# Peptides against a protein of PDB entry 4ASU: the designs that were tried, part 239

Target 1, 270 residues: chain A of PDB entry 4ASU
Amino acid sequence: ATLKDITRRLKSIKNIQKITKSMKMVAAAKYARAERELKPARVYGVGSLALYEKADIKTPEDKKKHLIIGVSSDRGLCGAIHSSVAKQMKSEAANLAAAGKEVKIIGVGDKIRSILHRTHSDQFLVTFKEVGRRPPTFGDASVIALELLNSGYEFDEGSIIFNRFRSVISYKTEEKPIFSLDTISSAESMSIYDDIDADVLRNYQEYSLANIIYYSLKESTTSEQSARMTAMDNASKNASEMIDKLTLTFNRTRQAVITKELIEIISGAA
Target 2, 83 residues: chain B of PDB entry 4ASU
Amino acid sequence: FTFASPTQVFFNSANVRQVDVPTQTGAFGILAAHVPTLQVLRPGLVVVHAEDGTTSKYFVSSGSVTVNADSSVQLLAEEAVTL

## One batch from the design tools (peptide; made by RFdiffusion4, then SolubleMPNN)

Design b2_p24_1_s1 (from b2_p24_1, 12 letters changed)
Fold by OpenDDE base, seed 2:
Structure b2_p24_1_s1 (fold): chain B 270 residues (1-270), chain C 83 residues (1-83), chain A 24 residues (1-24)
Amino acid sequence: as target 1 above (270 residues)
Amino acid sequence: as target 2 above (83 residues)
Amino acid sequence: EKEEEEKKKAIEELNAQLAAALAA
């Protein structure tokens, strides 16, 4: 490689490093906010799931319609955030299909569709775009919940798949259940709640769904920002190492050129 | 007893004496060993009676309340403010 | 969107450059 080539490459990598450092800082700021907002959201969301856990709601085996909601975002450059969710969605879809279930998919964030479109296009009901630029609000979750409930797809049960935040360096893809109104109302384990008005139960379910979606969005956002921060940090470090290597190469090449020129001068080979 | 909004936690797995909640079917008090029930909140006052005798008042917009067989309670409001 | 796409391209380019450098 000529000195000129090395110099050009150095300049390019230095520019990339500036970009990755900037992105790291942005991700760090968003992560800090997301983590703060996740604390109450987790209590809220886990609280909403308590009924399903305690009542041990089971879907009858004869029920065949299953909904998978994958939660991620539209934004890339965050490591395996999207692929992890997609992987689990694929696994779940395959397992359900093997069990004779009908599977439909909802993607929250465009990246899910981007990954699964080729293999699961026929199973997609809807993809929610414009996710990830701003922190998710309960309003956003409510909109998603409402659209799902009004979609006309009469699922029996569902799964919401998202990345749960563990730490700045760790997330885990998890699945939480979603149940239809009919499944909840017909569940034997709900018999202890028998005196509940049908309208009340319907409204309750609407809140529950919104709550769970909101929770999943908050977990996903925090995980994503953390992962992006890490990814950008790694990219910056890699760039730094490359800069060092190229700088050494540049210096060696420069020395070689100088030596060659000196030899030519000394040898009289003008 | 857990009482939270999407943005704020008021009680997290706390022991309380009584919680008065405004529901669509009417206001009712949740006491110890209350029968399991699900309710939807209407805009109104939530009153939490702590075991130490302290009473706290909150205004909630909407949401849900769950009373489980194990006497755990989840009060989840869309919006809530301390009064 | 354009800025994000540019950033994506830049990172992809970096990764390609890194891969090339590691292979060399």
Scores: peptide ipSAE 0.020, ipTM 0.849, DockQ to the pose 0.012
Fold by OpenDDE base, seed 4:
Structure b2_p24_1_s1 (fold): chain B 270 residues (1-270), chain C 83 residues (1-83), chain A 24 residues (1-24)
Amino acid sequence: as target 1 above (270 residues)
Amino acid sequence: as target 2 above (83 residues)
Amino acid sequence: EKEEEEKKKAIEELNAQLAAALAA
């Protein structure tokens, strides 16, 4: 490689490093906000899930319609965030299919569709785009919930798959159950609850769905921003190492060129 | 007793004496050992009676309330403000 | 979106260059 080529490459990598550093800072800021907002969201979401855990709601085996909601975003450069969710979705879909269940998929975020389109295109009901640019709101979750409920797909049970935030360096892909109104209303374990008006239960379930989606979005966002921050940090470090290596190569090449020129001058060959 | 909105937590697994909630079917008081129930909140006042005798008032927009068999209560409001 | 695509390309290019440099 000529000195010019090395210099050009150095300049390019330095520019990339600037970009990755900037992205790291942006991700860090978004992460900090997301983590703060996750605290109440987690209490809220876990509170909504408490019923399902305590009531031990079971879907009868004869019920075959299963909905998988994968939660991620539209934005890349966040490590394994999207692939982790997609992997879990694939695994769950395969397991359910093997059990004789009908599986439909909803993608929250375009990246889910991008990963699963070739293999699972026929199973997709809807994909929600424009996810991840702004922090998710309860309104966003409500829109998703409403769209799901209005999709016309009468699922019996569902799974919402998302990355749960553990720490700045760790997330875990998790699955939480979603139940249809019919499944909840028919569950034997619900018998301990006082007679609930059908309209009340319907409304309750709508809130529950929105709550769980909101929770999943907040967990996902926090995980994503943390992962992006880490990815950008790693990229910046890698760029730094490459800059160092190229700088050494540049210096060696420069010395070789100088030596060659000197030899040519001394030999009278120039 | 857990009382939260999407953006704020008011109570997290706290012990309270009584919680008065505005539901679509009417306001009811949740006492210790209340029977399990599910309700939907209407806009109105939530009153939390603490064990120490203090009373806190909140305005909620909508949401849900769950009373479980284990006496745990989840009050989840879409929006809530302290009064 | 354009900026994000450019960033993505830049990172991909960086990773490719890094891989090439590590393989040399």
Scores: peptide ipSAE 0.021, ipTM 0.856, DockQ to the pose 0.012
Fold by OpenDDE base, seed 5:
Structure b2_p24_1_s1 (fold): chain B 270 residues (1-270), chain C 83 residues (1-83), chain A 24 residues (1-24)
Amino acid sequence: as target 1 above (270 residues)
Amino acid sequence: as target 2 above (83 residues)
Amino acid sequence: EKEEEEKKKAIEELNAQLAAALAA
């Protein structure tokens, strides 16, 4: 490589390093906020899921319609955040299909659609875009929940798949159950609850769905920002190492060029 | 007893004496060993009676309340403020 | 979106170059 080539590469990598460092800082700020907002959201979301755990809601095997909600975002450069969710969605879809279930998919965030479009396009009901630019609100979750309920797809049970935040260096892709109104209404385990008005139960389920979606969005956002920080840090370190290597190469090449020029001058071979 | 909004936690797995909630079917008090039930909140006043005799008041906009067989209660409000 | 894709590509290229350099 010529000195000129090395110089151009150095300039390019240095620029990339600046960008990755900047992005790391931005992600750090967003992470800090997301983590703070996740604390109450987790209590809220886990509280909403308590019924399903305590009531041990079971879906009859003869019920065939299953909904998968994958929760991610529109934004890239965050490591395996999107692919991890997509991978689990694929696995779940395959398992359900093998069990004779009909599977439909909702993608929260455009990245889910981008990954699964080729293989699962016919299973998608809707994809929600404009996720990840701003912190998710309960209003956002409510909109998603409402659109799902109005989609016309009468699922029996479902799964919401998202990345749960564990620590700044760790997340885990998890799955939580969602149930249709009919499934809840017909569940034997619900018999211990007082006679509940149908309208009340419907409204309750609407809240439950919005609650879990909100929770999943908050977990996903925190995980994403943390992962992005890590990714940008790694990229910055990689860039630094490359800069060091190229700098050494530059110095060696420069010395060689100088030596060659001197030899040419001395020998008259110029 | 858990009482939370999406943005704030008021009680997290706490022991309380009684919780009065405003529901669409009418306000009722949740005491120890209350029968399991599901309700939807209407805008109104939530009153929490602590075991130490302290009473706290909250205004909620909407949401849900769950009373389970194990006496656990989840009060989940869309919006809630301390009064 | 285009900007993000460009950044992604740049990072991928960097990683590829690094891998190549480490293999040499």
Scores: peptide ipSAE 0.021, ipTM 0.850, DockQ to the pose 0.011
Fold by OpenDDE base, seed 1:
Structure b2_p24_1_s1 (fold): chain B 270 residues (1-270), chain C 83 residues (1-83), chain A 24 residues (1-24)
Amino acid sequence: as target 1 above (270 residues)
Amino acid sequence: as target 2 above (83 residues)
Amino acid sequence: EKEEEEKKKAIEELNAQLAAALAA
């Protein structure tokens, strides 16, 4: 490689490093906010799931309609965040199909659709776009919940799949159950609860769904920002190492050129 | 007893004497060993009676309340403010 | 020469990763 080629590459990598460092800082700021907002959201969301955990709601085996909600975002450059959710969705869909269930999919974030559209296009009910530009709000979750309930798809049970935040260096793809109003109302385990008005139960379910979606969005956002920060940090480090290597190569090449020129001068060779 | 909104936690697995909640079917008090129930909140006042005798008041917009068989209570409001 | 080729490959890989990351 000529000195010019090395110099051009060095310049390119240095520019990339500047970009990745900047992106890291932006991701870090968003992560810090997301983590703060996740604390109350987690208490709120886990509280909403408490009923389903304690009541041990079971869906009869003869019920075949299953809904999968995958939660991610529209934005890339965050490592395996999207692929992890998609992988879990594929696995769940395949298992359910093998069990004779009808599976429909909702994607929260365009990246889920981008990954699954070729293989699962017929199973998609709806994809929610414009996710990830701003922190998710309870209003956003309510809109998603309402659209789901009004979709006309009468599922019996479902799963919401999202990345749960563990730490700045760790997330885990998890699944939480969602149940239809009919499934909840008919569950034997609900018999211990006092006579609940049908309207009350319907409204309660609407809140529960919105709560769970909100929780999943907050977990997903925090995980995503953390992963992006890590990815950009790694990219910056890799760029730094490459700069060092190329700089050494440049210095060696330059010395070789100088030596060659000196030999030519001494030898009288033009 | 857990009482939270999407953005704020007021009580997290706390022991309280009584919680008065405004529901669509009417206001009722949740005491120890209350029968399991599900209710939807209406806009109104929540009053938490602590074991030490202190009383805290909150205004809630909407949400849900769950009383479980194990006496755990989840009060989840869309919006809540301390009064 | 081998070291230069390896460095070239590493740069190309990094550039591809970055390009993919920027295009995503």
Scores: peptide ipSAE 0.018, ipTM 0.839, DockQ to the pose 0.010

Design b2_p24_1_s2 (from b2_p24_1, 10 letters changed)
Fold by OpenDDE base, seed 2:
Structure b2_p24_1_s2 (fold): chain B 270 residues (1-270), chain C 83 residues (1-83), chain A 24 residues (1-24)
Amino acid sequence: as target 1 above (270 residues)
Amino acid sequence: as target 2 above (83 residues)
Amino acid sequence: EEREEELKKAIEELRKKLAEALAA
């Protein structure tokens, strides 16, 4: 490599490092906000899931329609955030298919579609885009829930898959159940709730779905920003190391060029 | 008893004496060992009667309330404010 | 003449070292 080539590469890497450092700072700010907002969201979301956990709702085996909702975002450069969700979705879809279930998929965030479109295109109902530019709101979750409920797909049971935030350095891909109105209304474990008005139950389920989606979005966002912060930090460090290596190479090459020139002068071969 | 909105937690697994909630079918009080039920909230007042005798009032916009067989209660409001 | 040969050898050694450094 010529001195010029090394210099060009150095400049490029330095620019990349500036970008990654900037992105790290942005991610850090977003993470801090997301983490704060996750605290109440978690209580809210876990509270919404409490019924399903306590009632131990079971879907009859003869019911075959299963919905998978994968939650991530549109934005890259966040490590394995998207691939983790996609991997879990693939696994779940395969398991359900093996069990004779019909599987449909909803992607929250364009990255899910990007990963799964080739292999699961026929199973996708809808992909929600423009996720991750701004912090998710309950309104956003409600829109997603409403769209799902109005999709015309009459699922029996479903799974929402998202990254749960554990710490700044750790997340875990998790799955939570979602149930259709019919499944809830027909569940034996719900017999203690039989006197509930059908309209009330419908509305309740709408809230439940929105609540769970909101919760998943908040978990996902926090996990993503944390992961991005880490990824950008690592990238910045890697860039730094590469800069150091290239700088050494540059210096050595420069010395070599000088030496060559001196030799040419001394030898008269110039 | 858990009472939260998407953005704020008011009670988290707390013990309370009574919670009065506004539902679409009417306002009712949730006492200890209340029969399991699911309800949807209408805009109105939530009144929480704590074990220490204190009473807290909240305005909620909408949401849901769940009373489970184990006496756990989840009051989840879309929007809620302390009065 | 002897000094020239010594210089030539030194130059060749330097060239060799340079080539090795550039090939690495």
Scores: peptide ipSAE 0.000, ipTM 0.817, DockQ to the pose 0.004
Fold by OpenDDE base, seed 1:
Structure b2_p24_1_s2 (fold): chain B 270 residues (1-270), chain C 83 residues (1-83), chain A 24 residues (1-24)
Amino acid sequence: as target 1 above (270 residues)
Amino acid sequence: as target 2 above (83 residues)
Amino acid sequence: EEREEELKKAIEELRKKLAEALAA
């Protein structure tokens, strides 16, 4: 490689490093906010899931309609955040199909659709786009919940799949159950609950769904920002290492050129 | 007893004497060992009676309340403010 | 040398992703 080629490459990598460093800082700021907002959201969301855990709601085996909700975002450059969710969705869909269940999919964030559209396009009910530019609100979750309930798809049971935040360096793809009104109302374990009006139960279920979706969005957002920060940091470090190597190569090449020129001068070959 | 909104936690697995909640069917007092129930909140006043005799008041917009068989209670409001 | 090649590939992939993200 000529000195000119090395110089051009150095300049290009240095520019990339500046961009990745800037993106890291932006991701760090968003992560800090997301983590703060996740604390109450987790208490709220886990509280909403408590009924399903304590009541041990089970779906009868004869019920075949299953809904999978995958939660991610529209934005890339965040490591394996989207692929992890998609992988879990594929696995779940395959398992359910093998069990003879009908599977429908909802994607929260365009990246889920981008990954699964070729293999699972027929199973998609709806994809929610424009996710990830702003922190999710309870209003956003309510809109998603309402759209799901109004979709006309009468599922018996469902799964919401999202990345749960563990730490700045760790997330885990998890699944939480969602149940239809009919499944909840018919569950034997619900018999211990005092006379619940059908309208009350319906409204309760709507809140529960919104709550779970909100929780999943907050977990996903925090995980995503953390992963992006890490990805940008790694990219910056990799760029730095490459700059160092190329700089050494440049120096060696420059010395070789100088030596050659000196030899030519001494030999009179100019 | 857990009482939270999406953005704020007021009580997290706390022990309380009584919680008065505004439900669509009317005011409801939750005591220790109350029978399991599910209710939907209407806009109104929540009153938490602590074991030490202190009383805290909150205004909630909407939400849900769950009393489980294990006596755990989840009060989840869409919006809540301290009064 | 193998590590260098891996790094080169990673940077190229990043460039592509960044270009796509900026164009969007």
Scores: peptide ipSAE 0.020, ipTM 0.842, DockQ to the pose 0.013
Fold by OpenDDE base, seed 4:
Structure b2_p24_1_s2 (fold): chain B 270 residues (1-270), chain C 83 residues (1-83), chain A 24 residues (1-24)
Amino acid sequence: as target 1 above (270 residues)
Amino acid sequence: as target 2 above (83 residues)
Amino acid sequence: EEREEELKKAIEELRKKLAEALAA
C-alpha cells in the first residue's frame, strides 16, 4: 500500500470513529430517556399481563390460527437486536407449523420484514414502518392494536416477541401471549370471573392488546438503544485500534520510502 | 393493588383498604377479597383509601381494572392525574 | 478488512438515512 493509500484509509477510519462516537452519545441519551420511561411502562405492561398469568388462559388445541407479532424497529447498528427477535419468530413459526397451526406474522419495524421477507413473505399480514425514530407512545401502540384488530385475521392466540431490557449490557428476547376475545371468553380458567358483558370484555381486550404492545415497544426501545450504544462504543474502539495499526504501517512505510530515496541519492540511481 | 398509566405509577403492589373506580357499568368499590371481575374504566374519579386512613383522588380518562382471585388488583388507566 | 467494510456500509446507510431525514 502506498503512503497515499494508507493516509486515505486513516482519514476514512478517523471519520468513521467520529461518527460512531457521535452515535454512541445519541444512543446514550436516548437510552437514558428510554430507561426512565420503561419504569412505569413495565409496571403498566406487567399489570396488563397479570390476568393471563393468573388465569392461565389456554387455547384449545382445535384452534389453529396463531398470530406472531415481532417487535423491533427500522433502525440498524444495534447488534443482534433484530436478529434475535427474528430468530425467535422463526423458531416459533416452525414449532407452530409443526403443530398444525396456521401462522401469520406482524412486523413492528421494517427490520423484521427485511430479515424474514424471503422465507416468510406469505405469512406477513402487515409491517409497521417508521418505528424507532421517536420514542413509542401509547398512541402508537393503540394504532398498531387497532390495525391488528381490523386486519380481518381472526387469530385464536398469538405471541408478541420482543427484547426485554435487563441491563445496559443485557437484554433477552421474550415471548408474551396475546389472546383473542373468543379465546378469553371461552377459557375455563376465566369462569371465576363474574359474568362480564361482552362489550366490556371486548373493550378490555382492546386495552390489553394496546397495553401489551406498548410495553413491548418500550422494552424493545430500551434494549435497542442500549445495544446501539454498546455497538457504537465497540465500533469506536475497533476504529481506534485500526488507526493505531495503520499509523504504525504508515510510519514503517514512510521510513522505507525515505530509506529508498536516500539509497537512490547515495547510489546516484535517481 | 397496582395503579398505573403508561407514563406514571401511582401504586405498585400496594396494600390499600378500598379503591373506588368509575366503570362503564357503574362505580363500585373494591374491597379486600372482592370477587374476581374485569371492568373498563369510564372517565371519572378514582378514590384510593389507604390503610392509614388517607384518601387519594385521581381523575382517569379510560382504561381497565382487573380484580383477581388472589385479591390482586390492576388498575390501568390510559391517562390519570392526581387531584 | 471485513469489519471495515461492514462499518463502511453501516455508515453509508446512516449517511443515506441522515440525508433522507434532512431532505424530508
Scores: peptide ipSAE 0.020, ipTM 0.848, DockQ to the pose 0.017
Fold by OpenDDE base, seed 5:
Structure b2_p24_1_s2 (fold): chain B 270 residues (1-270), chain C 83 residues (1-83), chain A 24 residues (1-24)
Amino acid sequence: as target 1 above (270 residues)
Amino acid sequence: as target 2 above (83 residues)
Amino acid sequence: EEREEELKKAIEELRKKLAEALAA
């Protein structure tokens, strides 16, 4: 490699390092906010899921329609955040198909669509774009919930798949159940709730869905920002190491060029 | 008893004496060992009576309330403010 | 989006070059 080539590479890597450092700082700020907002969101979301856990709602085996909601975002450069969700979605879809279930997919965030579109295009109902630029709000979750309920797809059971935040260095892809109104209303374990008005139950289910989606978005966002921060930090360190190596190579090459020129001058071969 | 909005937690697995909630079917008082029920909140006042005798008032916009067989209660409001 | 893709490619190239340099 010529001195010119090495210099060009050094300049390029230094620029990349500046970008990755800046992105790290942005991700750190977003992470700090997301973590703060996740605390109440987790209590809220876990509270919404409590009914399903306590009532032990089971879907009859004869029910065949299953909905998978994958939650991620539109933005890349966050490690395995999107691929982890997509992997779990694929696994779940395959298992359900093997069990003779009909599977439909909703993607929250464009990255899910980007990963699964080629293999699962026929199973996609809708993809929600413009996710991840701003922190998710309950309003956003409500819009998603409403669109799902109005999609005309009469699912029996569903799964929402998202990355749960564990720590600044760790997340885990998790799955939570979603049940249709019909499934809840027909569940034997719900017999203790028999005096519930059908309209009340419908409205309750709408809130439950919005609550779970909101929770999943908050977990996903926190996980994503943390992962991005880590990814950008790693990229910055890698860039630094490469700069050091290239600098050494540059110095060695420069010395070799000087030596060669001196030899040519001394030998008169120039 | 858990009472939260998407942005704020008021009670997290707390023991309370009574919670009065505004539901679409009317005002509902949740006492200890209340029968399991699901309700939807209407805009109105939530009153929490703590075991120590303190009373807290909140305004809620909408949401849900769940009373489980184990006497656990989840009050989840879309918006809630302390009064 | 184009800028992110370019950055992603650059990072991947950096990783590849780093791996090559460490294997050397």
Scores: peptide ipSAE 0.022, ipTM 0.838, DockQ to the pose 0.011

